# Peptides against a protein of PDB entry 6B9H, part 131

Target 1, 151 residues: chain A of PDB entry 6B9H
Amino acid sequence: AELCESLLTWIQTFNVDAPCQTVEDLTNGVVMAQVLQKIDPAYFDENWLNRIKTEVGDNWRLKISNLKKILKGILDYNHEILGQQINDFTLPDVNLIGEHSDAAELGRMLQLILGCAVNCEQKQEYIQAIMMMEESVQHVVMTAIQELMSK

## One batch from the design tools (peptide; made by RFdiffusion4, then SolubleMPNN)

Design b2_p28_7_s2 (from b2_p28_7, 10 letters changed)
Fold by OpenDDE base, seed 3:
Structure b2_p28_7_s2 (fold): chain B 151 residues (1-151), chain A 28 residues (1-28)
Amino acid sequence: as target 1 above (151 residues)
Amino acid sequence: MEEELERRREEEERKEETRQFFLELLSQ
């Protein structure tokens, strides 16, 4: 999916420790958890990160468990810190991500993380970083943000 | 040639719209 492809490129700019080159690399949630910690380390602290299982392998049940925790973290962050600025009417299906590596649903998950970045305390720096990316990627990111901010 | 010119115009317009979006987002 075009959304997932562009947001994967965006995720790679965070330079996290976990491998993040393919869609499959993101399905266990470890990369997403590390990105969220960079976005707001006070909220997504080490205690929160330790709840995410790192030795998952190809166990889709463990992947789904991690993804559910991450989705909950994002939604709680939106409510508690961002003041519900993100439109969460369409939530990703974490079962399809964990079991089938569904790129479309993964794109929706990454879109929610994008919403955290462009609304967090350091949103100016993240927006400026996006503006330094390839224009074709910026256009997809713009569309993704517009969908999130729609009332 | 006309089709290529129109394609280029549309591409530049898209780029400017994207740039303007993020500039406005920064102003909020």
Scores: peptide ipSAE 0.647, ipTM 0.904, DockQ to the pose 0.976
Fold by OpenDDE base, seed 5:
Structure b2_p28_7_s2 (fold): chain B 151 residues (1-151), chain A 28 residues (1-28)
Amino acid sequence: as target 1 above (151 residues)
Amino acid sequence: MEEELERRREEEERKEETRQFFLELLSQ
């Protein structure tokens, strides 16, 4: 999916420790968890990150477990820190991500993380970083933000 | 030639729209 591909490119700008070159690399949630910690290390602290299993291999049940924790973290962050600034009406299906590497659902998950980045304390820096990306990627990111911020 | 010109205009319009979006977002 175009959304997933563009947001994967965006995720790669965070330079996390975990491999993040393919859609499959993101399905275990480790990259996403590390990105969230970079976005707000006070909220997504080491204790939170340690709840994410790092060595899951191809175990889709463990992937889904990680993804559920990450989704909960994002929703709690939106409620407690961001003040419900993003629209979470349509949540990603983490089962499809973990079991089938569904790119469309993964795209929606990454879209929620994008919402955290463009609304967090350092939102100005993340927006400026997006503006340095290729225009075609920026356009997709713009559309994704518009969907999140629409009332 | 007209088709190519129109395509280029639409492309530049899209680029400018995207740029303006993020500039407006930064102003909030």
Scores: peptide ipSAE 0.648, ipTM 0.903, DockQ to the pose 0.973
Fold by OpenDDE base, seed 4:
Structure b2_p28_7_s2 (fold): chain B 151 residues (1-151), chain A 28 residues (1-28)
Amino acid sequence: as target 1 above (151 residues)
Amino acid sequence: MEEELERRREEEERKEETRQFFLELLSQ
């Protein structure tokens, strides 16, 4: 999935502590949680992050549990902080991500995180960082942002 | 040659569109 691949590349620019080289690396939600904390550490604070289980292994039930918490966090952040600037009509299926490492659904999850980044307080910095990426990745990211902002 | 030239023009146009999108986004 081009969306997932491009957004994985984008996620890697955050230089989080957790491994983030493959789609499967992201399925436990730890990377995504750490990225969200970087985006807004006041909202996604240490107390929030501590609710995400870090030693999940291949336990897809624990993955899904983490992913549900992350998705809720994103949606709450959009409503409470971003003023619902993100179109959440097409939500990712976290069950498919956790159990099957579904790249398409993971892409949608990462797209929501992208929405957080380009609408947060430091949105200018994140947009500028995107502009430093490979053009082909930028094009996919552009399309993803356009989809999020479309009404 | 004409087809290749047109392809390159389209690619450059796409790249410029993408660049302009983010520049516009930064202006908001």
Scores: peptide ipSAE 0.649, ipTM 0.904, DockQ to the pose 0.972
Fold by OpenDDE base, seed 2:
Structure b2_p28_7_s2 (fold): chain B 151 residues (1-151), chain A 28 residues (1-28)
Amino acid sequence: as target 1 above (151 residues)
Amino acid sequence: MEEELERRREEEERKEETRQFFLELLSQ
């Protein structure tokens, strides 16, 4: 999926510790959790990150468990910190991500993380970083942001 | 040739739209 591919490229710019080269690498939520901690380490602190299991393997149940925690964290962050600026009418199906590595649903999950980045305290830096990416990726990211911020 | 020109115009328009979007976003 174009959205997932572009946002995977964006996620890779965070240089997290966990492998993040493929769609499947992201399905356990570890990369996403580490990215969120970089976005706002005061909110997504070590205590929060420690709730995400790192040794998941192919256990789709553990993947879904992690993904649910991450999704909850994103939604809580949006409500408590960002002031409910992210439209959640199309929330990702974490079951499809964890069990089937669904790229479309993963794209929606990454889209929510994108929403956190472009609205966090360091949003200016993240926006500037996006502007340094390939134009084709920027365009997809723009569309994703527009969708999130639509009321 | 006109089709190629139109394609290029559309591409440039898209690029400019994207650039302006993020510039506007930075201003918020």
Scores: peptide ipSAE 0.648, ipTM 0.904, DockQ to the pose 0.969

Design b2_p28_7_s3 (from b2_p28_7, 14 letters changed)
Fold by OpenDDE base, seed 2:
Structure b2_p28_7_s3 (fold): chain B 151 residues (1-151), chain A 28 residues (1-28)
Amino acid sequence: as target 1 above (151 residues)
Amino acid sequence: MEERRREEEERRRRREETREFFRQLLAQ
């Protein structure tokens, strides 16, 4: 999916420790958790990150468990810190991500993370970084942000 | 040639739209 591919490219700019080259690399949630910690390390602190299991392999049940924790973290962050700046009425299906590596649902998950980045304390820096990406990626990111902030 | 030109124009328009969007977003 175009959304997933573009946001995967965006995720790669964070240079996290975990592999992040493919859709499959993101399905265990480890990359997403590390990205969220970079976005707001005070909220997504070490204690929070330690709840995400790193030794997952192909165990889709463990993937789903991680993804549920991450989704909850994002939603809680939006409510507690961002003040409902993210439109979250359509939640990603973490079961499809964990079990089937569904790119469309993964894209929705990454879109929520994008919402955190463009509304966090360092939102200006993340927006500027987005503006340095390839234009085609920027366009998809723009559309994703517009969808999140639309009323 | 014509299709290429139209594609280039579309890319230019898209670039301008995107740039303007993020400029406005930064201004908030």
Scores: peptide ipSAE 0.632, ipTM 0.901, DockQ to the pose 0.945
Fold by OpenDDE base, seed 1:
Structure b2_p28_7_s3 (fold): chain B 151 residues (1-151), chain A 28 residues (1-28)
Amino acid sequence: as target 1 above (151 residues)
Amino acid sequence: MEERRREEEERRRRREETREFFRQLLAQ
């Protein structure tokens, strides 16, 4: 919950087109996909983004489908671009996110996206942006990064 | 009063730790 709350606040700094005010807003994966495109538009290009369905509503099956694609994209990005610098030992359960809006699992998903941001080509800018956030949020983000970068 | 001071000190310490972490991260 604490992780999810802080990372939701972080996600909101991207100012994506999709609504991103609540945990529920993130469960369809659209916000996450748009954030990833901002992080690396060359990798998460329009063709990739178009695979994420935007008109999902309350359909948990479609949510899970989107989330699976996003998770795969994150993991592939880590292996292919970031050089496996993110510890993905504990993966989020996208079924719990899509069907139950599980905040803990959503937090894990957002943590992986955080890993992309702090290791991408524009990592310096994203790190500096994090440093401008509230201290309590920064601390949670720090802990999340430490966990990702741990061997 | 004392508890408040301890909380403020802890918050300050936490802020410094966090700030230093990200400064080091930027230096990588």
Scores: peptide ipSAE 0.635, ipTM 0.902, DockQ to the pose 0.947
Fold by OpenDDE base, seed 5:
Structure b2_p28_7_s3 (fold): chain B 151 residues (1-151), chain A 28 residues (1-28)
Amino acid sequence: as target 1 above (151 residues)
Amino acid sequence: MEERRREEEERRRRREETREFFRQLLAQ
């Protein structure tokens, strides 16, 4: 999916420790958790990150468990810190991500993380970084933000 | 060459559109 591909490219700009080259690399949630910690390390602190299992292999049940924790973290962050600026009416299906590597659902998960980045305290820096990306990626990201912030 | 021109024009349009969007987003 175009959304997933563009947001994967965006995720790669964070230079996290975990591999983040493919859709499959993101399905265990480890990359996403590390990205969230970079976005707001005070909220997504080491105690939070330690709840995410890092050595899950192909175990889709463990992937889903991680993804559920990450999704909860995003939603809590939106409510507690961002003041509910993100539209969370349509949530990603973490089961499809964990078990089937569903790119569309993964795209929605990454879209929520995008929402965290463009609404956090350092949102100016993240927005400016997006503006330096390839134009087609910027266009997709723009559309994704518009969808998130529209009520 | 004509196709290339069209593609370049489309890229320019999209760059301008996204630039304005993010400029406005930064202004919030």
Scores: peptide ipSAE 0.636, ipTM 0.904, DockQ to the pose 0.770
Fold by OpenDDE base, seed 4:
Structure b2_p28_7_s3 (fold): chain B 151 residues (1-151), chain A 28 residues (1-28)
Amino acid sequence: as target 1 above (151 residues)
Amino acid sequence: MEERRREEEERRRRREETREFFRQLLAQ
């Protein structure tokens, strides 16, 4: 939960259109999709974003469907654009996120997005933004990045 | 007093470690 909470704080710095105040707000994937579009709008373009259902409500099946698309997008982005610089050895269970709002698994999902941000074309900007966050959050983010870059 | 001092020193060290990590990350 600590990872998820810190990364939720980080996600909030993107100022996306979708509500992003709680863990539950992120379980449908809409915020994550909008964040990814900000990270790399050329790859996560409008056509990609349009595949994510925005009016999901509490429908866990639709949440899981969105989350699967997002996870695939992240993995494809890592392979095609980032050159496999992200350690994807521990993938999030999107079923647990969508059906049970599992904060630990959501944290892993957000960690993958963090990996995209710190390796993308605008990585310098995102790293600098992280350095302006509260120190305890920075430390958690550092650990999360170290896990991604290891092995 | 000693314990508080140690805690503050550890916090300072942690902050410096974190800052150094991101500085090195920026240097890549």
Scores: peptide ipSAE 0.630, ipTM 0.899, DockQ to the pose 0.961

Design b2_p28_7_s4 (from b2_p28_7, 12 letters changed)
Fold by OpenDDE base, seed 4:
Structure b2_p28_7_s4 (fold): chain B 151 residues (1-151), chain A 28 residues (1-28)
Amino acid sequence: as target 1 above (151 residues)
Amino acid sequence: EEEERLEREERERRRRETREFFERLLAQ
């Protein structure tokens, strides 16, 4: 999916410790958790990050467990910190991500993380970073943000 | 040639719309 590929490119700008070069690299949730910690380390602190299991390998059950925790964290962050500014009508299916590496559903998960970035305390820095990306990527990201901010 | 022109104009329009979107987002 174009959404997933563009947002993967965006995720790579965070320079997290975990491998983040492919869709498969993101399916265990470790990269996403590390990105969220960078977005708001006060909320997604070390204690929260430690709940995400590393070295999951190909264990889809552990992947789904991680992804459920991450999704919950994103939703809680939206409600508790961002003031419900993210449209959560269409939630990603973490089962499809964990078990089948579904790129479309992964794209929706990354879209929620994008929503966190463009509404967090450091939103200006993240928006400016997006504006430095390739035009085609910026357009996809814009569309993704518009979907999040709509009712 | 006409198709190429139209594609270029559409690309330029998208660039402007994208820039304006993020500029508005920064202003919020």
Scores: peptide ipSAE 0.639, ipTM 0.899, DockQ to the pose 0.954
Fold by OpenDDE base, seed 5:
Structure b2_p28_7_s4 (fold): chain B 151 residues (1-151), chain A 28 residues (1-28)
Amino acid sequence: as target 1 above (151 residues)
Amino acid sequence: EEEERLEREERERRRRETREFFERLLAQ
């Protein structure tokens, strides 16, 4: 999916420790958790990150468990810190991400993380970084943000 | 090439569109 591919490119700009080259690399949630910690390390602190299992291999049940925790973290962050400025009406299906590496659902998960980045205290930095990306990626990211903030 | 010209124009249009969007977003 175009959304997933563009947001994967965006995720790669964070230079996290975990591998983040493919869709499959993101399905265990470790990259996403590390990105969230970079976005707001005070909220997504080491105690939070330690709840995400890093050695899951191909175990889709463990992937889903991680993804559920991450999704909850995003939703809680949106409510507690961001003041519910992003639209979380259509939540990603973490089961499809964990079990089937569903790119469309992964794209929706990454879109929620994008919402965190463009609304956090360092939103200026993240927005400016997006403006340095390839034009086609910027367009997809713009559309994704518009969808989040339309309601 | 006409095709190359059209592709450049499309990229430039998208660049302007996204720049204007993110500039507005930064101003909020």
Scores: peptide ipSAE 0.643, ipTM 0.902, DockQ to the pose 0.763
Fold by OpenDDE base, seed 3:
Structure b2_p28_7_s4 (fold): chain B 151 residues (1-151), chain A 28 residues (1-28)
Amino acid sequence: as target 1 above (151 residues)
Amino acid sequence: EEEERLEREERERRRRETREFFERLLAQ
């Protein structure tokens, strides 16, 4: 999916420790958890990160478990810190991500993380970083942000 | 040649639209 591909490129700019080259690399949630920690290390601290299992392999049940924790973290962050500025009406199906590596649903998950980045304390820096990316990526990211804030 | 021109114009249009969007976002 176009959304997933562009947001994968965006995620790669965080330079996290976990592999993040493919859609499959993101399905266990480890990359997403590390990105969230970079966005707000005070909220997504080491104690939170330690709840995410890193040795998952191809176990889709463990992937789903991680993804559920991450999704909850995002939603809690939105409510507690961001003041519910992110649209959470249409949530990603983490089952499809974990079991089938569904790119469309993964795109929606990454879209929620994008919402965290453009609303967090360092939102100015993240927005400016997006503005330095390729135009095609910027356009998709813009559309994704508009969708988050219009509902 | 015509296709190249159209592609360039489309990229330029989108560039302006995205820049204006993010500038507004920064101003919020």
Scores: peptide ipSAE 0.642, ipTM 0.901, DockQ to the pose 0.817
Fold by OpenDDE base, seed 2:
Structure b2_p28_7_s4 (fold): chain B 151 residues (1-151), chain A 28 residues (1-28)
Amino acid sequence: as target 1 above (151 residues)
Amino acid sequence: EEEERLEREERERRRRETREFFERLLAQ
């Protein structure tokens, strides 16, 4: 839960249009998709973003559908753009996120997005922004990055 | 107050540790 809480705080720094105050707010994938577009708008362009259904409500099936698309986008981005620098041995269970709002699995999803941010073209800016966060949050984020970069 | 001191020292330790990590990451 600490991972998810810290990364939720990190996600909030992006100031996306969608509500992003709680774990539940993130379970439909809309916030995550908007964050990814900010990270790399050339790759996660409007055509990609438009594939993510908005106003899903509490429909967990639609949430899972969105989350699967987002996860695929992250993995494809890692392979095609980042050169497979992210360890994807343990992928998030999007079913648990969509159906049960599982914070641990959501944390792993956000961790993958973190991997995109710290390896993208604007990685320097994102890393510097992380360094301005609370020390305890930075520590969790550091651990999360270390896990991503491990072989 | 000793507990508060220890908490402060822990935050300072983490601040140094994370700063060094991210500075190395920036250098890559």
Scores: peptide ipSAE 0.645, ipTM 0.903, DockQ to the pose 0.794

Design b2_p28_8_s1 (from b2_p28_8, 20 letters changed)
Fold by OpenDDE base, seed 5:
Structure b2_p28_8_s1 (fold): chain B 151 residues (1-151), chain A 28 residues (1-28)
Amino acid sequence: as target 1 above (151 residues)
Amino acid sequence: DAKLLEEEEKKRREEVKKEFQELIESLY
Protein backbone atom coordinates (compact mmCIF):
# COMPACT_ATOMS: atom_id res chain seq x y z
CA ALA B 1 0.00 0.00 0.00
CA GLU B 2 1.07 3.59 -0.61
CA LEU B 3 0.83 4.40 3.09
CA CYS B 4 3.12 1.54 4.05
CA GLU B 5 5.67 2.32 1.34
CA SER B 6 5.94 5.97 2.29
CA LEU B 7 6.14 5.28 6.00
CA LEU B 8 8.77 2.61 5.39
CA THR B 9 10.85 5.31 3.73
CA TRP B 10 10.24 7.52 6.75
CA ILE B 11 11.25 4.72 9.14
CA GLN B 12 14.51 4.28 7.24
CA THR B 13 15.56 7.82 8.20
CA PHE B 14 16.00 6.67 11.81
CA ASN B 15 19.03 4.54 10.89
CA VAL B 16 18.27 1.79 13.39
CA ASP B 17 20.51 -1.25 13.80
CA ALA B 18 17.98 -3.80 12.57
CA PRO B 19 17.41 -4.36 8.84
CA CYS B 20 14.62 -2.13 7.55
CA GLN B 21 14.64 -2.31 3.76
CA THR B 22 11.47 -4.32 3.12
CA VAL B 23 7.98 -4.75 4.52
CA GLU B 24 9.00 -8.20 5.73
CA ASP B 25 11.83 -6.65 7.74
CA LEU B 26 9.28 -4.74 9.83
CA THR B 27 6.89 -7.61 10.57
CA ASN B 28 8.76 -8.86 13.65
CA GLY B 29 8.50 -5.47 15.34
CA VAL B 30 12.21 -5.11 16.10
CA VAL B 31 12.70 -2.07 13.85
CA MET B 32 9.56 -0.44 15.22
CA ALA B 33 10.71 -0.98 18.80
CA GLN B 34 14.11 0.56 18.05
CA VAL B 35 12.44 3.54 16.38
CA LEU B 36 10.21 4.10 19.41
CA GLN B 37 13.26 4.04 21.66
CA LYS B 38 14.81 6.78 19.54
CA ILE B 39 11.61 8.83 19.73
CA ASP B 40 11.50 8.70 23.54
CA PRO B 41 14.32 6.76 25.20
CA ALA B 42 13.12 7.72 28.68
CA TYR B 43 9.79 5.98 28.19
CA PHE B 44 10.81 3.25 25.76
CA ASP B 45 13.95 2.47 27.72
CA GLU B 46 16.30 -0.48 27.44
CA ASN B 47 14.22 -2.55 29.83
CA TRP B 48 11.18 -2.06 27.61
CA LEU B 49 13.15 -2.83 24.46
CA ASN B 50 14.53 -6.04 25.97
CA ARG B 51 11.00 -7.41 26.16
CA ILE B 52 10.94 -7.57 22.36
CA LYS B 53 12.39 -10.82 21.01
CA THR B 54 14.99 -10.15 18.33
CA GLU B 55 15.70 -13.57 16.82
CA VAL B 56 12.23 -14.69 15.80
CA GLY B 57 12.97 -15.76 12.23
CA ASP B 58 9.80 -16.82 10.46
CA ASN B 59 7.92 -17.60 13.67
CA TRP B 60 4.75 -15.60 13.14
CA ARG B 61 3.56 -16.36 16.67
CA LEU B 62 6.57 -14.57 18.11
CA LYS B 63 6.10 -11.75 15.62
CA ILE B 64 2.52 -11.25 16.80
CA SER B 65 3.65 -11.32 20.42
CA ASN B 66 6.19 -8.58 19.72
CA LEU B 67 3.67 -6.52 17.77
CA LYS B 68 1.13 -6.72 20.59
CA LYS B 69 3.72 -5.43 23.05
CA ILE B 70 4.61 -2.59 20.72
CA LEU B 71 0.99 -1.63 20.14
CA LYS B 72 0.37 -1.62 23.88
CA GLY B 73 3.44 0.55 24.37
CA ILE B 74 2.20 3.05 21.80
CA LEU B 75 -1.25 3.24 23.35
CA ASP B 76 0.14 3.62 26.86
CA TYR B 77 2.55 6.30 25.65
CA ASN B 78 -0.29 8.18 24.00
CA HIS B 79 -2.36 8.07 27.17
CA GLU B 80 0.34 8.66 29.78
CA ILE B 81 2.73 11.03 28.00
CA LEU B 82 1.06 12.58 24.95
CA GLY B 83 -2.26 13.30 26.62
CA GLN B 84 -4.37 11.22 24.25
CA GLN B 85 -3.58 13.24 21.13
CA ILE B 86 -3.75 10.31 18.70
CA ASN B 87 -7.10 9.06 17.45
CA ASP B 88 -6.92 5.33 18.15
CA PHE B 89 -10.45 4.18 17.38
CA THR B 90 -9.12 2.12 14.46
CA LEU B 91 -6.24 -0.09 15.55
CA PRO B 92 -4.07 -2.21 13.27
CA ASP B 93 -4.62 -5.95 13.14
CA VAL B 94 -1.29 -7.27 14.36
CA ASN B 95 -2.30 -10.83 13.52
CA LEU B 96 -2.42 -9.98 9.83
CA ILE B 97 0.94 -8.24 10.07
CA GLY B 98 2.70 -11.10 11.83
CA GLU B 99 1.22 -14.00 9.95
CA HIS B 100 0.66 -12.56 6.47
CA SER B 101 2.89 -9.46 6.30
CA ASP B 102 -0.19 -7.39 5.51
CA ALA B 103 1.11 -4.08 4.18
CA ALA B 104 -2.10 -2.16 4.82
CA GLU B 105 -2.21 -3.09 8.49
CA LEU B 106 1.52 -2.50 8.81
CA GLY B 107 0.95 0.96 7.41
CA ARG B 108 -1.55 1.63 10.18
CA MET B 109 0.96 0.53 12.78
CA LEU B 110 3.64 2.80 11.33
CA GLN B 111 1.08 5.60 11.28
CA LEU B 112 0.69 5.27 15.04
CA ILE B 113 4.45 5.53 15.43
CA LEU B 114 4.33 8.63 13.25
CA GLY B 115 1.78 10.02 15.67
CA CYS B 116 4.21 9.47 18.52
CA ALA B 117 6.99 11.28 16.68
CA VAL B 118 4.98 14.39 15.82
CA ASN B 119 3.54 14.70 19.34
CA CYS B 120 6.58 13.84 21.48
CA GLU B 121 8.88 16.27 23.27
CA GLN B 122 11.23 16.32 20.28
CA LYS B 123 8.38 16.76 17.80
CA GLN B 124 9.97 19.77 16.10
CA GLU B 125 13.04 17.75 15.19
CA TYR B 126 11.00 15.02 13.53
CA ILE B 127 8.75 17.53 11.80
CA GLN B 128 11.78 19.24 10.27
CA ALA B 129 13.11 15.89 9.08
CA ILE B 130 9.82 15.14 7.36
CA MET B 131 9.86 18.54 5.68
CA MET B 132 13.14 17.58 4.00
CA MET B 133 11.85 14.33 2.52
CA GLU B 134 10.79 13.70 -1.08
CA GLU B 135 7.52 15.36 -2.08
CA SER B 136 5.53 12.18 -2.66
CA VAL B 137 6.46 10.89 0.79
CA GLN B 138 5.62 14.22 2.41
CA HIS B 139 2.16 14.13 0.87
CA VAL B 140 1.38 10.70 2.27
CA VAL B 141 2.81 11.58 5.68
CA MET B 142 0.78 14.78 5.78
CA THR B 143 -2.41 12.90 5.02
CA ALA B 144 -1.57 10.28 7.63
CA ILE B 145 -1.01 12.90 10.34
CA GLN B 146 -4.22 14.67 9.42
CA GLU B 147 -6.15 11.43 9.80
CA LEU B 148 -4.61 10.71 13.20
CA MET B 149 -5.37 14.13 14.62
CA SER B 150 -8.87 14.42 13.17
CA LYS B 151 -11.12 13.71 16.15
CA ASP A 1 8.93 24.25 -22.38
CA ALA A 2 11.31 22.81 -19.81
CA LYS A 3 11.63 26.04 -17.84
CA LEU A 4 7.88 26.43 -17.55
CA LEU A 5 7.46 22.83 -16.40
CA GLU A 6 10.20 23.24 -13.82
CA GLU A 7 8.59 26.40 -12.50
CA GLU A 8 5.20 24.72 -12.22
CA GLU A 9 6.73 21.75 -10.43
CA LYS A 10 8.55 24.04 -8.03
CA LYS A 11 5.36 25.92 -7.22
CA ARG A 12 3.47 22.69 -6.64
CA ARG A 13 6.18 21.43 -4.31
CA GLU A 14 6.20 24.67 -2.33
CA GLU A 15 2.43 24.54 -1.96
CA VAL A 16 2.57 21.00 -0.58
CA LYS A 17 5.26 21.95 1.92
CA LYS A 18 3.32 25.03 2.99
CA GLU A 19 0.16 23.00 3.51
CA PHE A 20 2.08 20.45 5.57
CA GLN A 21 3.70 23.16 7.67
CA GLU A 22 0.36 24.79 8.39
CA LEU A 23 -1.18 21.46 9.34
CA ILE A 24 1.60 20.63 11.79
CA GLU A 25 1.60 24.10 13.34
CA SER A 26 -2.13 23.79 13.96
CA LEU A 27 -1.37 20.88 16.29
CA TYR A 28 0.78 22.98 18.64
Scores: peptide ipSAE 0.031, ipTM 0.561, DockQ to the pose 0.705
Fold by OpenDDE base, seed 1:
Order: C-alpha cells, then structure tokens, then sequence
Structure b2_p28_8_s1 (fold): chain B 151 residues (1-151), chain A 28 residues (1-28)
C-alpha cells in the first residue's frame, strides 16, 4: 500500500492524458501505457500503444489483457534495451490488479515502470524529477529502486 | 519555534536527497 501510494504520486508527475488519481484509474493499464510511451517513445511507439485498448470500462478481463501486454512490453524493454538491469524475480500478478484492483500488485507493476525510467536514455531527467519530490515519497522510491536493481 | 522546525525539516529533506543521489551514483 505504501509502495503503491508513493508510486501513484510519482506516476502523476508524468501528466498523461488519462485519469490517474486513484488506484482504480490505473487498473486498466492505459495510464501505464502512456507513461511508458513518454519514457521511451521510440520503443513504446504508436504501434505498440495501439495494442492497448482504451475503452475498457469495468471489464476486468480486458483490464487483464491490457496489463499482460504492458508487462510483456516492460520485460521485452528490459531485455532488448536496458540490458537486464531490472530484477524481475517477483513479477506482479496482473490478474489480481485487473479483477480486484490489488494495490500491492499494482505497486509492483509501477515499480517495474520506475525501473524503466531510471534506466532509459533520459534517466537523468527522471532521476532529477524524483529528487524534487517530497521526502516521504523520495524515501519510498529510493527503497524501491534499491530492491529493483539489486541482484 | 516555527523557524527551528522549518530548518530541521530542510535538513532532513537535504539528507534524503543526498542519500538518493549517492544511491543513484552507485548504480552507474
């Protein structure tokens, strides 16, 4: 819950078009997909983004479908672009996110996105943005990065 | 007083930022 809360605050700094005020807002994956496109628009391009359905509503099966695509994208990005920098031994359960809006699992998904941000081409920009956040958020983000990058 | 508390909070924020910077530097 603490992880998800802090990373939700972090996600909100991207100012994406989709609503991103609550945990429920993130469960369809649309916000996460838009954030990933901002992180690396060359990799997460329009062709990739078009695979994510935007008109999902409360259909948890469609949510899970989107989340699986996003998770696959993150893992492929880590392998193909980042050079295996992210420790992925504990993957989020996207079924729990889509069907139950599980905040803990959502936090783990957002943590993977954090890993993309701090390892991408514009990593320094995102690092500086994190360093400007509130102390409590910075501490959680720092801990999340430590966990993610440790192998 | 309020000024003292403000200065203490500022110091705490600076410490967290410094620790974060050190962590990031260790990753690259």
Amino acid sequence: as target 1 above (151 residues)
Amino acid sequence: DAKLLEEEEKKRREEVKKEFQELIESLY
Scores: peptide ipSAE 0.040, ipTM 0.585, DockQ to the pose 0.888
Fold by OpenDDE base, seed 4:
Structure b2_p28_8_s1 (fold): chain B 151 residues (1-151), chain A 28 residues (1-28)
Amino acid sequence: as target 1 above (151 residues)
Amino acid sequence: DAKLLEEEEKKRREEVKKEFQELIESLY
């Protein structure tokens, strides 16, 4: 999925500790959790991050468990901090991500994280970073933002 | 002409950035 590919490129700009080169690298949720902590470390603090198991391997059940926690965190963040500025009606299927590495569903998950970034306290910095990315990525990200925040 | 192609590419990128900026501004 083009969305997933572009957002993977975007995710890589965060320079997190966990490997983040492939779709498979993101399926355990560790990268996503680390990115969220960078976006808002006050909300996604160490206590929150510690709920995400890092030694997952290929255990898709553990992946799904992590992904569910992350999705809940995103939704709670949207409600409690962002004031429902992003559209969360079309939620990613974390089961498909964890068990099958579904790129389309992963793209939706990353899109929600994108929503967090462009609405957080440091939104301008993340927006500027996006605007410095390659044109093809910018196009996809722009469309994704429009979709997220359209009413 | 390599220079022309480069200029055209830069122009395209600037247009995308402009549209993106306009989008962002419309959200605030």
Scores: peptide ipSAE 0.035, ipTM 0.578, DockQ to the pose 0.884
Fold by OpenDDE base, seed 2:
Structure b2_p28_8_s1 (fold): chain B 151 residues (1-151), chain A 28 residues (1-28)
Amino acid sequence: as target 1 above (151 residues)
Amino acid sequence: DAKLLEEEEKKRREEVKKEFQELIESLY
């Protein structure tokens, strides 16, 4: 999926500790959790991050558990901090991500994280970083943001 | 024609950047 591939490239700019080279690398949620902590460390603090299991291997049940926590965190952040800026009418299916590494659903998950980045306190820095990315990635990111802003 | 394709691609890139800039401005 083009959305997932472009947002994977975007995620890689955060330089998190966890491996983030493939779709499979993102399915356990560890990379996403570390990215969210970088976006807003006051909200996604160490206590929140500690709820995400880091050693899950291929256990899809543990992956789904992590992904559910992350999705809940994103939704709560959108409600409590961002003031409902993200349109979450169509939520990602974390079961498909964890069990089948579904790239389309993973793309939707990463899109929500993108929504956090462009609406957070440090939104200017993340927006500037996006503007410096490769043109094809910028196009996909633009479309993704447009979908999030649509009501 | 390679030159024509290059110009068309350049215009496409400029249009995408313009639309993105407008989108970014709408976030503030």
Scores: peptide ipSAE 0.030, ipTM 0.558, DockQ to the pose 0.460

